# Designs tried in a protein design run: peptides against a protein of PDB entry 5A53. Part 11

Target 1, 230 residues: chain A of PDB entry 5A53
Amino acid sequence: LVENVKQALFIPGQSCNKNLHDIMVDLSALKKPDMKRFNRKNDIHPFEDMSPLEFFSEKNDCSLMVLMTSSKKRKNNMTFIRTFGYKIYDMIELMVADNFKLLSDFKKLTFTVGLKPMFTFQGAAFDTHPVYKQIKSLFLDFFRGESTDLQDVAGLQHVISMTIQGDFQDGEPLPNVLFRVYKLKSYKSDQGGKRLPRIELVEIGPRLDFKIGRIHTPSPDMVTEAHKKP

## One batch from the design tools (peptide; aimed at target 1 Q151 D152)

Design b1_p19_2_s4 (made by RFdiffusion4, then SolubleMPNN; from b1_p19_2, 9 letters changed)
Fold by OpenDDE base, seed 4:
Structure b1_p19_2_s4 (fold): chain B 230 residues (1-230), chain A 19 residues (1-19)
Amino acid sequence: as target 1 above (230 residues)
Amino acid sequence: SFDKELYEGIVKRVNELLS
């Protein structure tokens, strides 16, 4: 079953600044061609009223949205939203730390637009902790593209890596998630076709450290409905 | 398939490099 590629809409909030704009541009480049960007600022407060986002989801036929806002309390805040049937499924605030790097900070490497990235998740909590499970699910939905059963090694060009920054216990603040993007270089082994190629990873950006903010989780009913659709 | 095994091998190596 080939799932339709989910479309993403990037929305500058009223408080969107230059840094967030640049981050938005670079992150959205990874979602090309399946993304739209608004060029105007929109005064949206998703944790107060979700209706504007549902409207945008339906109007633009986008099941993924990212709202770019910044305040003293929530600096460089990227609110990631997923919709199901144009209704809010879940939301999560991910605040970009000040140590971010843009694509311009790395050696420019050409990559083919639309190729499926390889994902790597470092940290057991991505499989066990509800918040990190949501993050994992979100980023897979966001960047995985079309789900095909065919593993085309020839089409593998880049790796999206997400790492939980350290261990934590219950009741402790949730560690940041380190977002990294690498180009995968494959070198043929001199010994005939049976050996795994040597690989090299080259960071290509952007480099983002995400601090976890507020979350909205779906109702049990929405979870059930979302899993029924193939 | 060979491609699947190769892919899994690459995944393993990538994980090793990033761990």
Scores: peptide ipSAE 0.410, ipTM 0.883, DockQ to the pose 0.627
OpenDDE base, seeds 1, 2, 3, 5: peptide ipSAE 0.329, 0.229, 0.405, 0.304; ipTM 0.881, 0.759, 0.880, 0.869

## One batch from the design tools (peptide; aimed at target 1 D141)

Design b1_p20_1 (made by RFdiffusion4)
Pose (drawn by RFdiffusion4):
Structure b1_p20_1 (pose): chain A 225 residues (1-189, 195-230), chain P 20 residues (1-20)
Amino acid sequence: LVENVKQALFIPGQSCNKNLHDIMVDLSALKKPDMKRFNRKNDIHPFEDMSPLEFFSEKNDCSLMVLMTSSKKRKNNMTFIRTFGYKIYDMIELMVADNFKLLSDFKKLTFTVGLKPMFTFQGAAFDTHPVYKQIKSLFLDFFRGESTDLQDVAGLQHVISMTIQGDFQDGEPLPNVLFRVYKLKSYKSRLPRIELVEIGPRLDFKIGRIHTPSPDMVTEAHKKP
Amino acid sequence: TEVYYTDEDRKIIDEHNEKL
């Protein structure tokens, strides 16, 4: 009954550069094998015209898309896009801060591609705040991959950690979201003692513009059997 | 992974977008 794994399409925008491309490559690796990359630049402006994104979603059968854009106003801009029936469901701009680290900045460890990641979300706002609820929903939907009734404990290899940069009060600017990836190590104490090693990429997301679905589309996308 | 928005949630998101 459940759908196939959602496919991701990474799309360099007209203003995409090498540094932003490196961020795409390393982040896209976490999506393997359910990912495609475009090599050329495309003149796409999602908050002016959504038509091209819907076109690419249909012709490439990708319900998850990431546009790469950079200007001084919005530097290292990663626009995450989800579609339903090849129409736009929601969009959010996540801009990467300059303190980012790539896979090259971390010791390369053995890594089995295609395993179900673990998730940990740190921050009460992930459950109550409309913006951060969308982000939690986005990254769960984006990276969880295959849904299954069966889990091999030996397959529990890495965790995707997302942390809000401190608590905040209403009216203040929205804190950044800290994206971290760790590999698990377990030791004997039955329950194991767990330690973590960072493998990257390390990304601090600054929150930009947001598009939300209509109630009608939510009804269809979230319809229950 | 599902999010159901209230009118108040949508107002908060619009206010956020106006600041940008």
Fold by OpenDDE base, seed 4:
Structure b1_p20_1 (fold): chain B 230 residues (1-230), chain A 20 residues (1-20)
Amino acid sequence: as target 1 above (230 residues)
Amino acid sequence: TEVYYTDEDRKIIDEHNEKL
């Protein structure tokens, strides 16, 4: 079975700054080898006109896109886009808070390219609230691709943790999502002549706190088409 | 699991967008 891993395209927008470029580089490194990056800025406003993104989806054969923009209202904004049949399915703006850390801020650890991360989600709203359900689905789709039943535990090197920052009530502003990346490190502890395998999680970056921005949802017809089993 | 958007899900998302 050839895993049809979804390809991602990272697009610097016209307003992309150095910090956002560095974030793009580090986040996209987790999607290797199934990732493309544009080297040039593109003037794209996806909530005004989606047609340029549909064109890029088709031209690059990418069903996942991330647009990097920054403005006074939407600083360090990563717009995550999914396409179905090269048409926009859904979009979500995730703005990176100023407290971010890059891979360079952590101890350089080598990792094997192409290993699927394990995900952990902290917060009940990831299963109940439509916005957080979308975020959960998006990140699972982005980094895992097709769920094969056989999670080969032997290939597990990374854990991506996503946490809703605190509780919220209906009508309140949605809490940020805390994105953290860990490497599993096996230690052989010699305790009393028995080598007990100890696994520790070591943060490797990037560290991103996402503020939730605008969301685009598919039409009911597109939802029906996307859920049709072939 | 792919997200299924219900009419209620859409309403909540629309309300979210209006508050931004």
Scores: peptide ipSAE 0.683, ipTM 0.949, DockQ to the pose 0.791
OpenDDE base, seeds 1, 2, 3, 5: peptide ipSAE 0.670, 0.665, 0.670, 0.667; ipTM 0.945, 0.946, 0.945, 0.945

Design b1_p20_1_s1 (made by RFdiffusion4, then SolubleMPNN; from b1_p20_1, 8 letters changed)
Fold by OpenDDE base, seed 2:
Structure b1_p20_1_s1 (fold): chain B 230 residues (1-230), chain A 20 residues (1-20)
Amino acid sequence: as target 1 above (230 residues)
Amino acid sequence: SSVVYSEEDLKIIEEHNAKL
């Protein structure tokens, strides 16, 4: 089944700053052509009132949203939202650490817009822990585009790597998620008349370390309804 | 694929949120 490509809406909140704007621009560039960005700040507090986001989901036909906010408690906060039938399905706050790097901090490489990234996940908790399972699900859903049964390896240009930063025990604060983007660079090495294909991964940015914030999960009824649709 | 949450998964998430 070819699922329609999910459209993403990037929303600057009232507290959006220059750093968050730059991060928004760079992260949304990976979602082209399937993204919209608002140029105006919107006063949205999704954990207090979700109605404005549901309105924007419907009016823009976007099932993915990212709200950019910053406060003393939640600095450089990217709230990732998914909707189902234009209703909030889930939300997660991912706060970008101050050590972030923009696309401008890396060597500019040409890439084709609209190619699907391959994902790599490092850390067992991505398959076992509910919070990291949600993060894995979200990022796969956000960037996978059309569900094609064939990952056209021939079209593979980008690798997105997500790593849990260290081990943790039950009840401990959740480690950050390290978000990294690489381009595959193919080289033909001519060694002794045999061209050996060499593939190298080159980091292209952005580089983001995500501190995990608040999470909203769907109701059991919404989970059931979302799984009925293929 | 959306995540399916157990009752234990929901409790872990609630405990996570309560610390934030």
Scores: peptide ipSAE 0.700, ipTM 0.965, DockQ to the pose 0.893
OpenDDE base, seeds 1, 3, 4, 5: peptide ipSAE 0.693, 0.696, 0.696, 0.697; ipTM 0.964, 0.964, 0.964, 0.965

Design b1_p20_1_s2 (made by RFdiffusion4, then SolubleMPNN; from b1_p20_1, 8 letters changed)
Fold by OpenDDE base, seed 2:
Structure b1_p20_1_s2 (fold): chain B 230 residues (1-230), chain A 20 residues (1-20)
Amino acid sequence: as target 1 above (230 residues)
Amino acid sequence: SSVVYSEEDLKIIEEHNKKL
């Protein structure tokens, strides 16, 4: 089954600021062409009322949404939402730390739009801890689109790296997730008449450190429905 | 791939949310 590429909708909340707008623009550029952005602010509080997001999911045919909000408690907050059948499946708040870098902070490199990134995950908790498992699932789903068995290695241009910032024990605050984007740069080194292919990773941005906020998980019934192969 | 949550996973998430 070729799963249709999931469309993403980026929504400025009422409290969206310039920094969040710039982050939204840069992060959404990695999702082109499968992305829409609203130009107007919308007053949405997804942990209080999910119905406006379900309406936008259906109206725009988008199963992925990102709400951009900022408050004193939740500064530079990106709420990532997934829907199933236009109903909320899961949500997670990821707050961008103030040390962020935009695409403009890096050397501009030419890239092909629509190439799928390779992902790397650093930290055992991405496979064991429920919160980090959700983050891993979300980002893979957000950027991979169709699970094609053929990783077109020939089309590999980007690597997205996600790292858990340090170790933690049970009951401790969850470490931030370090989001990094690299471009593969191929070099032909001419050493003594043998051209050895060299691949280098060049950071291209954005650079985001995510503090983990509130999480909404699907109901057991929705989990069962979402795992039903059509 | 969607995540399957155990009862323990749900408790961990609930406790996480209570701290926020």
Scores: peptide ipSAE 0.693, ipTM 0.964, DockQ to the pose 0.921
OpenDDE base, seeds 1, 3, 4, 5: peptide ipSAE 0.683, 0.687, 0.689, 0.682; ipTM 0.962, 0.962, 0.963, 0.962

Design b1_p20_1_s3 (made by RFdiffusion4, then SolubleMPNN; from b1_p20_1, 11 letters changed)
Fold by OpenDDE base, seed 2:
Structure b1_p20_1_s3 (fold): chain B 230 residues (1-230), chain A 20 residues (1-20)
Amino acid sequence: as target 1 above (230 residues)
Amino acid sequence: SSVVYSEEDLAYIEKHNESL
């Protein structure tokens, strides 16, 4: 079954600033062609009222949304939203730390639009801890597109790396998630008539450190319904 | 693939949200 590629909608909130706009542009470039962006600010508070997001999900046929907001408490906040049947499935606030880098901060490399990234996850908590499992699920769902067979390896151009920043214990603040994007460069080394393939990873941006904010999880009924669809 | 949450996972997330 070819899963239809999930469309993403990027929404500037009322408090969206220049930095968030630039981050939105750069992150959404990785989701092309399966991405829409609003040019106008929208006054949306998803943890108070989810109805505007459900409306936008349906009207734009987008099961993925990213709301860009900033406040004193939640600076550079990217709320990632998934919908199921145009109803809110889950949400997570990921606040971008001030040390971010844009695509313009890296060496411009040509890339083919629409190639799927390979993901790497560093940290055991991505497989065990509920919050980091949600982050892993979200980013895989956001960027995987159609589950294509073995042909994806031949088209491998990008690697997205997600790393939990350090170890933590129960009751401690959740470490940031380090988001990094690399391009694969293949070199043929000519050593003594044997061409050894050399692969290098080159960071291309954006570089984002995500602080974890509020989380909305689906009801048990919504989980059951979502698992019934192939 | 959606995450399956235990009751303990849900209680943790509620407590997490209250702390923010």
Scores: peptide ipSAE 0.644, ipTM 0.955, DockQ to the pose 0.888
OpenDDE base, seeds 1, 3, 4, 5: peptide ipSAE 0.643, 0.639, 0.642, 0.643; ipTM 0.954, 0.953, 0.954, 0.955

Design b1_p20_1_s4 (made by RFdiffusion4, then SolubleMPNN; from b1_p20_1, 9 letters changed)
Fold by OpenDDE base, seed 2:
Structure b1_p20_1_s4 (fold): chain B 230 residues (1-230), chain A 20 residues (1-20)
Amino acid sequence: as target 1 above (230 residues)
Amino acid sequence: SSVVYTEEDLKYIEEHNKSL
């Protein structure tokens, strides 16, 4: 079953600033060609009223959305939204820390557009903790591209690494998620007449540290419907 | 793969949202 590639819509909110715009451009470049961006700011408050996002999901045929907003309480906030049947399935606020790096901060490397990244997750909580499980699910779904049965390992160019920043206990603030993007660089090492293949990971950006904000989870009924394969 | 939430998970997320 070829799962249809999920389309993403990037939406600048009313409070979208230059930094968020630049982050939006760089992050959305990793989702090409399956990405749309709005050029106009939209006054959307998804945790108060979800109806504008459902409208945009339907009108643009996008099951993934990212809303770019910034406030004193929620600086550099990327609200990631998924829809099912053009209804809100889940949402999560991920605030980008001020130490971010853009693609322009790294050495430009040629990459093929539309290649599926490999993901790596560092931290046990990605498999056990409800919030980090949602983040893992979201990013895998967001960047998964075409589910070709052939993992064309030969086509693997990018690795997306997500790391939980340190250990935490119950009742403590949730650690940030460190988002890193690497390109696989193949070298032929000529050591003593034996050409050994060497693979190196080169960071290409963007570099984003995500602080976790508010979360919307699907209703039990929506979970049941989303698991029903047609 | 969609996340399966327990009642405890849902309560935790509700409390998390109230703390923010």
Scores: peptide ipSAE 0.659, ipTM 0.958, DockQ to the pose 0.862
OpenDDE base, seeds 1, 3, 4, 5: peptide ipSAE 0.641, 0.646, 0.653, 0.646; ipTM 0.953, 0.955, 0.956, 0.955

Design b1_p20_2 (made by RFdiffusion4)
Pose (drawn by RFdiffusion4):
Structure b1_p20_2 (pose): chain A 225 residues (1-189, 195-230), chain P 20 residues (1-20)
Amino acid sequence: LVENVKQALFIPGQSCNKNLHDIMVDLSALKKPDMKRFNRKNDIHPFEDMSPLEFFSEKNDCSLMVLMTSSKKRKNNMTFIRTFGYKIYDMIELMVADNFKLLSDFKKLTFTVGLKPMFTFQGAAFDTHPVYKQIKSLFLDFFRGESTDLQDVAGLQHVISMTIQGDFQDGEPLPNVLFRVYKLKSYKSRLPRIELVEIGPRLDFKIGRIHTPSPDMVTEAHKKP
Amino acid sequence: SYFDSESHALFFEDIDDFYL
């Protein structure tokens, strides 16, 4: 009954550069094998016209899309896009801060591609705040991959950690979201003692513009059998 | 539901359940 794994399409925008491309490559690796990359630049402006994104979603059968864009106003801009029936469901701009680290900045460890990641979300706003609820929903939907009734404990390899940069009060600017990836190590103490090693990429997301779905589309996308 | 993801995710805080 459940759908196939959602496919991701990574799209360099007209203003995409090499540094932003490196971020795309390393982050796209976490999506393997359910990922495609475009090589050319495309003149796409999602908050002016959504038509091209819906077109690419249909022709490439990708319900998840990431547009790469950079200007001084919005530097290292990653616009995350989800579609339903090849129509836009929601969009959010996540801009990467300059303190980012790539896979090259971390010791390369053995890594089995295609395993179900573990998630940890740190921050009460992930459950109550509309903006951060969308981000939690986005990154769960984006990277969880295959749904299954069976889990091999040996397959529990890495964790995707997302932390809000401190608590905040209403009216203040929205804190950044800290994206971290760790590999698990376990030791004997039955329950193992867990330690973590960072493998990257390390990304601090600055929150930009947001598009939310209509109530009608939410009804269809979240319809129960 | 098409966007039913949280119920199918693995959570790090529940890692002890896989060892029992």
Fold by OpenDDE base, seed 5:
Structure b1_p20_2 (fold): chain B 230 residues (1-230), chain A 20 residues (1-20)
Amino acid sequence: as target 1 above (230 residues)
Amino acid sequence: SYFDSESHALFFEDIDDFYL
């Protein structure tokens, strides 16, 4: 079954600054061609009123949205929103730490637009903890693209890696999620007449450490309806 | 999986660590 590729809309909020704009540009480049960006700032407060986001979802036919805001309390905040039937399904605030790296900070490598990423998730909590399960689901939905039954290995160029930064116990603050992007390099090493495929991962950026903020979880009814669609 | 901070390389123990 080929799922339709989910379209993403990147929205600069009123408080969007240059750094957050640059992060938006670089992260959205990974979603090309299935991405739209607003060029104007929009005054949206998704945890106060979700209606403007539902309106934008419908008008742009985008089931994925990212709102870019920055304040003293929520610096470099990327609010990731998913919709189902143009209604808010879930939301999560992911604040980019100041140690971020842009694509320009890495060695320029040839990149083909529209290739499928591979994903790696490091940390058991991605499978067990509700918040990290939501993050895993979100990033898979965001960047996976079309589910093709034919894995064209030739179409695999890059790896998106997400790592939970350290262990945590119940009642502790949730560790950051380390977002990394790697280019896959395949080397044919001819050692002694045996071709050993060597795979190397080279970081290409952006490099983002996400601090988890506020979360809106879907209603049980919306979860049931969203899972009924193949 | 192991991340080497010096090489910026990810080492995977198994190919099953990749979601496609």
Scores: peptide ipSAE 0.074, ipTM 0.670, DockQ to the pose 0.052
OpenDDE base, seeds 1, 2, 3, 4: peptide ipSAE 0.016, 0.009, 0.023, 0.026; ipTM 0.561, 0.516, 0.554, 0.513; seed 2 fails the geometry check

Design b1_p20_2_s1 (made by RFdiffusion4, then SolubleMPNN; from b1_p20_2, 7 letters changed)
Fold by OpenDDE base, seed 5:
Structure b1_p20_2_s1 (fold): chain B 230 residues (1-230), chain A 20 residues (1-20)
Amino acid sequence: as target 1 above (230 residues)
Amino acid sequence: GYFDFESRALFFEDISKYFL
């Protein structure tokens, strides 16, 4: 059974500002058509009380949620939430650094909505460190799109790239995760009668550097339940 | 499982061989 595509709900928090709103719009565009956005601010504090998010998950049938908040301590904070059975599975705060770029900052390219992205992850910690493993899992889950047995490779359009900003040792602050989006540009170069397919990656935005904040991880029992094959 | 999706993800490194 092919699982249905997970739906995402983007929620402006009470402290959501214009910059966060713009980031929300641009990031959520990558999740179209499988996303909803609230137009009004909601007073939600997920690390204090998770029940409102579980309520929204169930009422909107969204197992993915992003809460947009901003404070002096947690500026441009995107809290990514996943639910299982409409109960909180995991949460992670990803704060967008001030050097972000919006889609409007890049050359406008024709974009087809709803195409399945390709992923690339740079940094060994994405496979070994629990926090970065969660981030990898989150973004794979968030943007994976439809599961198709026969994917037309010719229809692939964009790459989501995530890079750990530098090396780190145990006990050091976790480096930022650099989020980048690229469009595949194919060139048919007719050089000397041989058409060599040339593919270039063109950045299309948004460009986000994520500082890692607070994390909620599922209990071992919840992990076991969520990973049970039907 | 509900979170067993990595096997279905498209990794650029894996697919790039079809473009080159």
Scores: peptide ipSAE 0.401, ipTM 0.887, DockQ to the pose 0.656
OpenDDE base, seeds 1, 2, 3, 4: peptide ipSAE 0.306, 0.007, 0.381, 0.374; ipTM 0.848, 0.413, 0.881, 0.873

Design b1_p20_2_s2 (made by RFdiffusion4, then SolubleMPNN; from b1_p20_2 with S1G S5Y D16S F18Y Y19F)
Fold by OpenDDE base, seed 2:
Structure b1_p20_2_s2 (fold): chain B 230 residues (1-230), chain A 20 residues (1-20)
Amino acid sequence: as target 1 above (230 residues)
Amino acid sequence: GYFDYESHALFFEDISDYFL
């Protein structure tokens, strides 16, 4: 079963600022062609009322949404939303730290639209901790695209790297997630008859450090329905 | 394989081990 590529909708909230707009543009460029953006600000508060997001999900046929908001308490906040059957499945607030870098801050490299990224996840908590498991699942859903059985290595262009910034114990604040994007450069190394493929990673941006905010988890019933393969 | 953090280079013996 070829699962259709999940479409993403980027929504500027009422408090969206220039920095968030620029981040939105650059992050959404990695999701092309499977991305829509609103040009107008929308007054949406997803943790107070989810109905507007469900409406937008249905009207735009997008199962992925990103709401861009900023406040004193939640500066540079990207709320990532997933829907199932146009109903909210889960939500997570990821606040971008001030040290972010845009695509323009990196060396311009030729980028082919529509190629699937590879993923790397650094930190054991991505497999064990509920919040980091949700983040891992979200970003895989967001950027993986269609499951094609044959990923031709020739079709691999870039790596999305996600790293948990340090160790933490129970009851401590959750460390940031470091989001990095690298382009692969393949070199035929002629080292002594064993051609070990050397791949150089060149950072292409954007560079985002995510502080974790509020989370909405799916109901057990929705989890069961979402895991039912058609 | 390993990732060299200084050169930002991945050295793969098997590429399948590092990419999901």
Scores: peptide ipSAE 0.021, ipTM 0.478, DockQ to the pose 0.054
OpenDDE base, seeds 1, 3, 4, 5: peptide ipSAE 0.017, 0.017, 0.031, 0.016; ipTM 0.463, 0.448, 0.536, 0.418; seed 4 fails the geometry check

Design b1_p20_2_s3 (made by RFdiffusion4, then SolubleMPNN; from b1_p20_2, 6 letters changed)
Fold by OpenDDE base, seed 1:
Structure b1_p20_2_s3 (fold): chain B 230 residues (1-230), chain A 20 residues (1-20)
Amino acid sequence: as target 1 above (230 residues)
Amino acid sequence: GYFDFESRALFFEDIDKYFL
């Protein structure tokens, strides 16, 4: 069963600014061609009323949404939303730190649009802590392209790296997640007559440090329904 | 492969070890 590629909708909120717009453009470039962007600002407050997002999910046939908002309390906030059956499944606020870098800050490397990225996760909490498990699940789901067979290693161009910034104990604030995007450069290294493919990863951007904000977790019933393979 | 913390780049010496 070829799982249908999930479509993403990027929504500028009322408080969306130029920086968030630029971040949106650069991040959404990684989701092409399975991405839509709104040009108009929409006054949406997902943790107050989720109904507008469910409406947009249905009307645009998008199971992934990203709302771009900014305030003093939640600066450069990207709210990632997933829907199931056009109902809210989960949400997470990821605030981009001010040290972000855009694609324009890196050497322009041409890449083929639509190739599936490989993911790397650094930090044990991605497999143990519920919040980081949700983040891992979200990003894998968000950027997962068509289910291609293992033959796709030859087509691998991009690596998305997600790193938890440091260790933390129970009750401490959750460390940021460092989002990095790399392009693979293959070099034929002639070392000792065996051509070992040497791969160099070159950062291409965007560079985003995500501060974790509010989270909406799915109901047990929705988890059960979402895991029911048709 | 190794992770270069300065460049924050991941270097793979053997692709087969990391993809299989």
Scores: peptide ipSAE 0.007, ipTM 0.352, DockQ to the pose 0.057
OpenDDE base, seeds 2, 3, 4, 5: peptide ipSAE 0.000, 0.005, 0.000, 0.006; ipTM 0.327, 0.343, 0.338, 0.376

Design b1_p20_2_s4 (made by RFdiffusion4, then SolubleMPNN; from b1_p20_2, 6 letters changed)
Fold by OpenDDE base, seed 5:
Structure b1_p20_2_s4 (fold): chain B 230 residues (1-230), chain A 20 residues (1-20)
Amino acid sequence: as target 1 above (230 residues)
Amino acid sequence: GYFDFESRALFFEDISDYFL
């Protein structure tokens, strides 16, 4: 069963600023063509009332949403929301650090829209810690695209890298997640008659360091329902 | 693979094994 590609909706919140808007544009470009963006600001407070998000999920047929807000306490905040049956499944706040880089900060490279990225995760906590497991699940779900049975290696263009910034112990603040996007460049090295395929990774942006904020986890019942393969 | 913080690059030790 090829699961339908999940559609994403990017929503500027009332407090969305220019920098966050630019981040939204660049990040959403990676989700094309399976992405919608609102042009108007919406007054949404997802941790106070989830009903507007459920409404938008249903009306736009989007199971993925990203709310863009910014405040003194939660600067450059991207709230990632997933729905199941147009009901909130989970939410996580990921605040973009001020050291972000936009696509315009990198060498412009041509790319094909709609190609499935490869993912790499660096940090054991992505497999063991519940918050980082959620982040891993979220980003895989967000950018997975169409499940093609044959990963045509010839179609691999992008690598999305997510790295936990340093080690941490129990009770310590959770380290940032470093989000990086690379383009694969294949070179035919003709050294001495042996064509060795050389693959290089070139960063293309955006470059985002995510600080983890508030989290909403699904109920055990919703987890069971969402994992039921039809 | 490891992430180099200076170059901001991801280094795969065994990328060759994925594409060979």
Scores: peptide ipSAE 0.023, ipTM 0.498, DockQ to the pose 0.060
OpenDDE base, seeds 1, 2, 3, 4: peptide ipSAE 0.010, 0.021, 0.021, 0.006; ipTM 0.413, 0.475, 0.457, 0.385

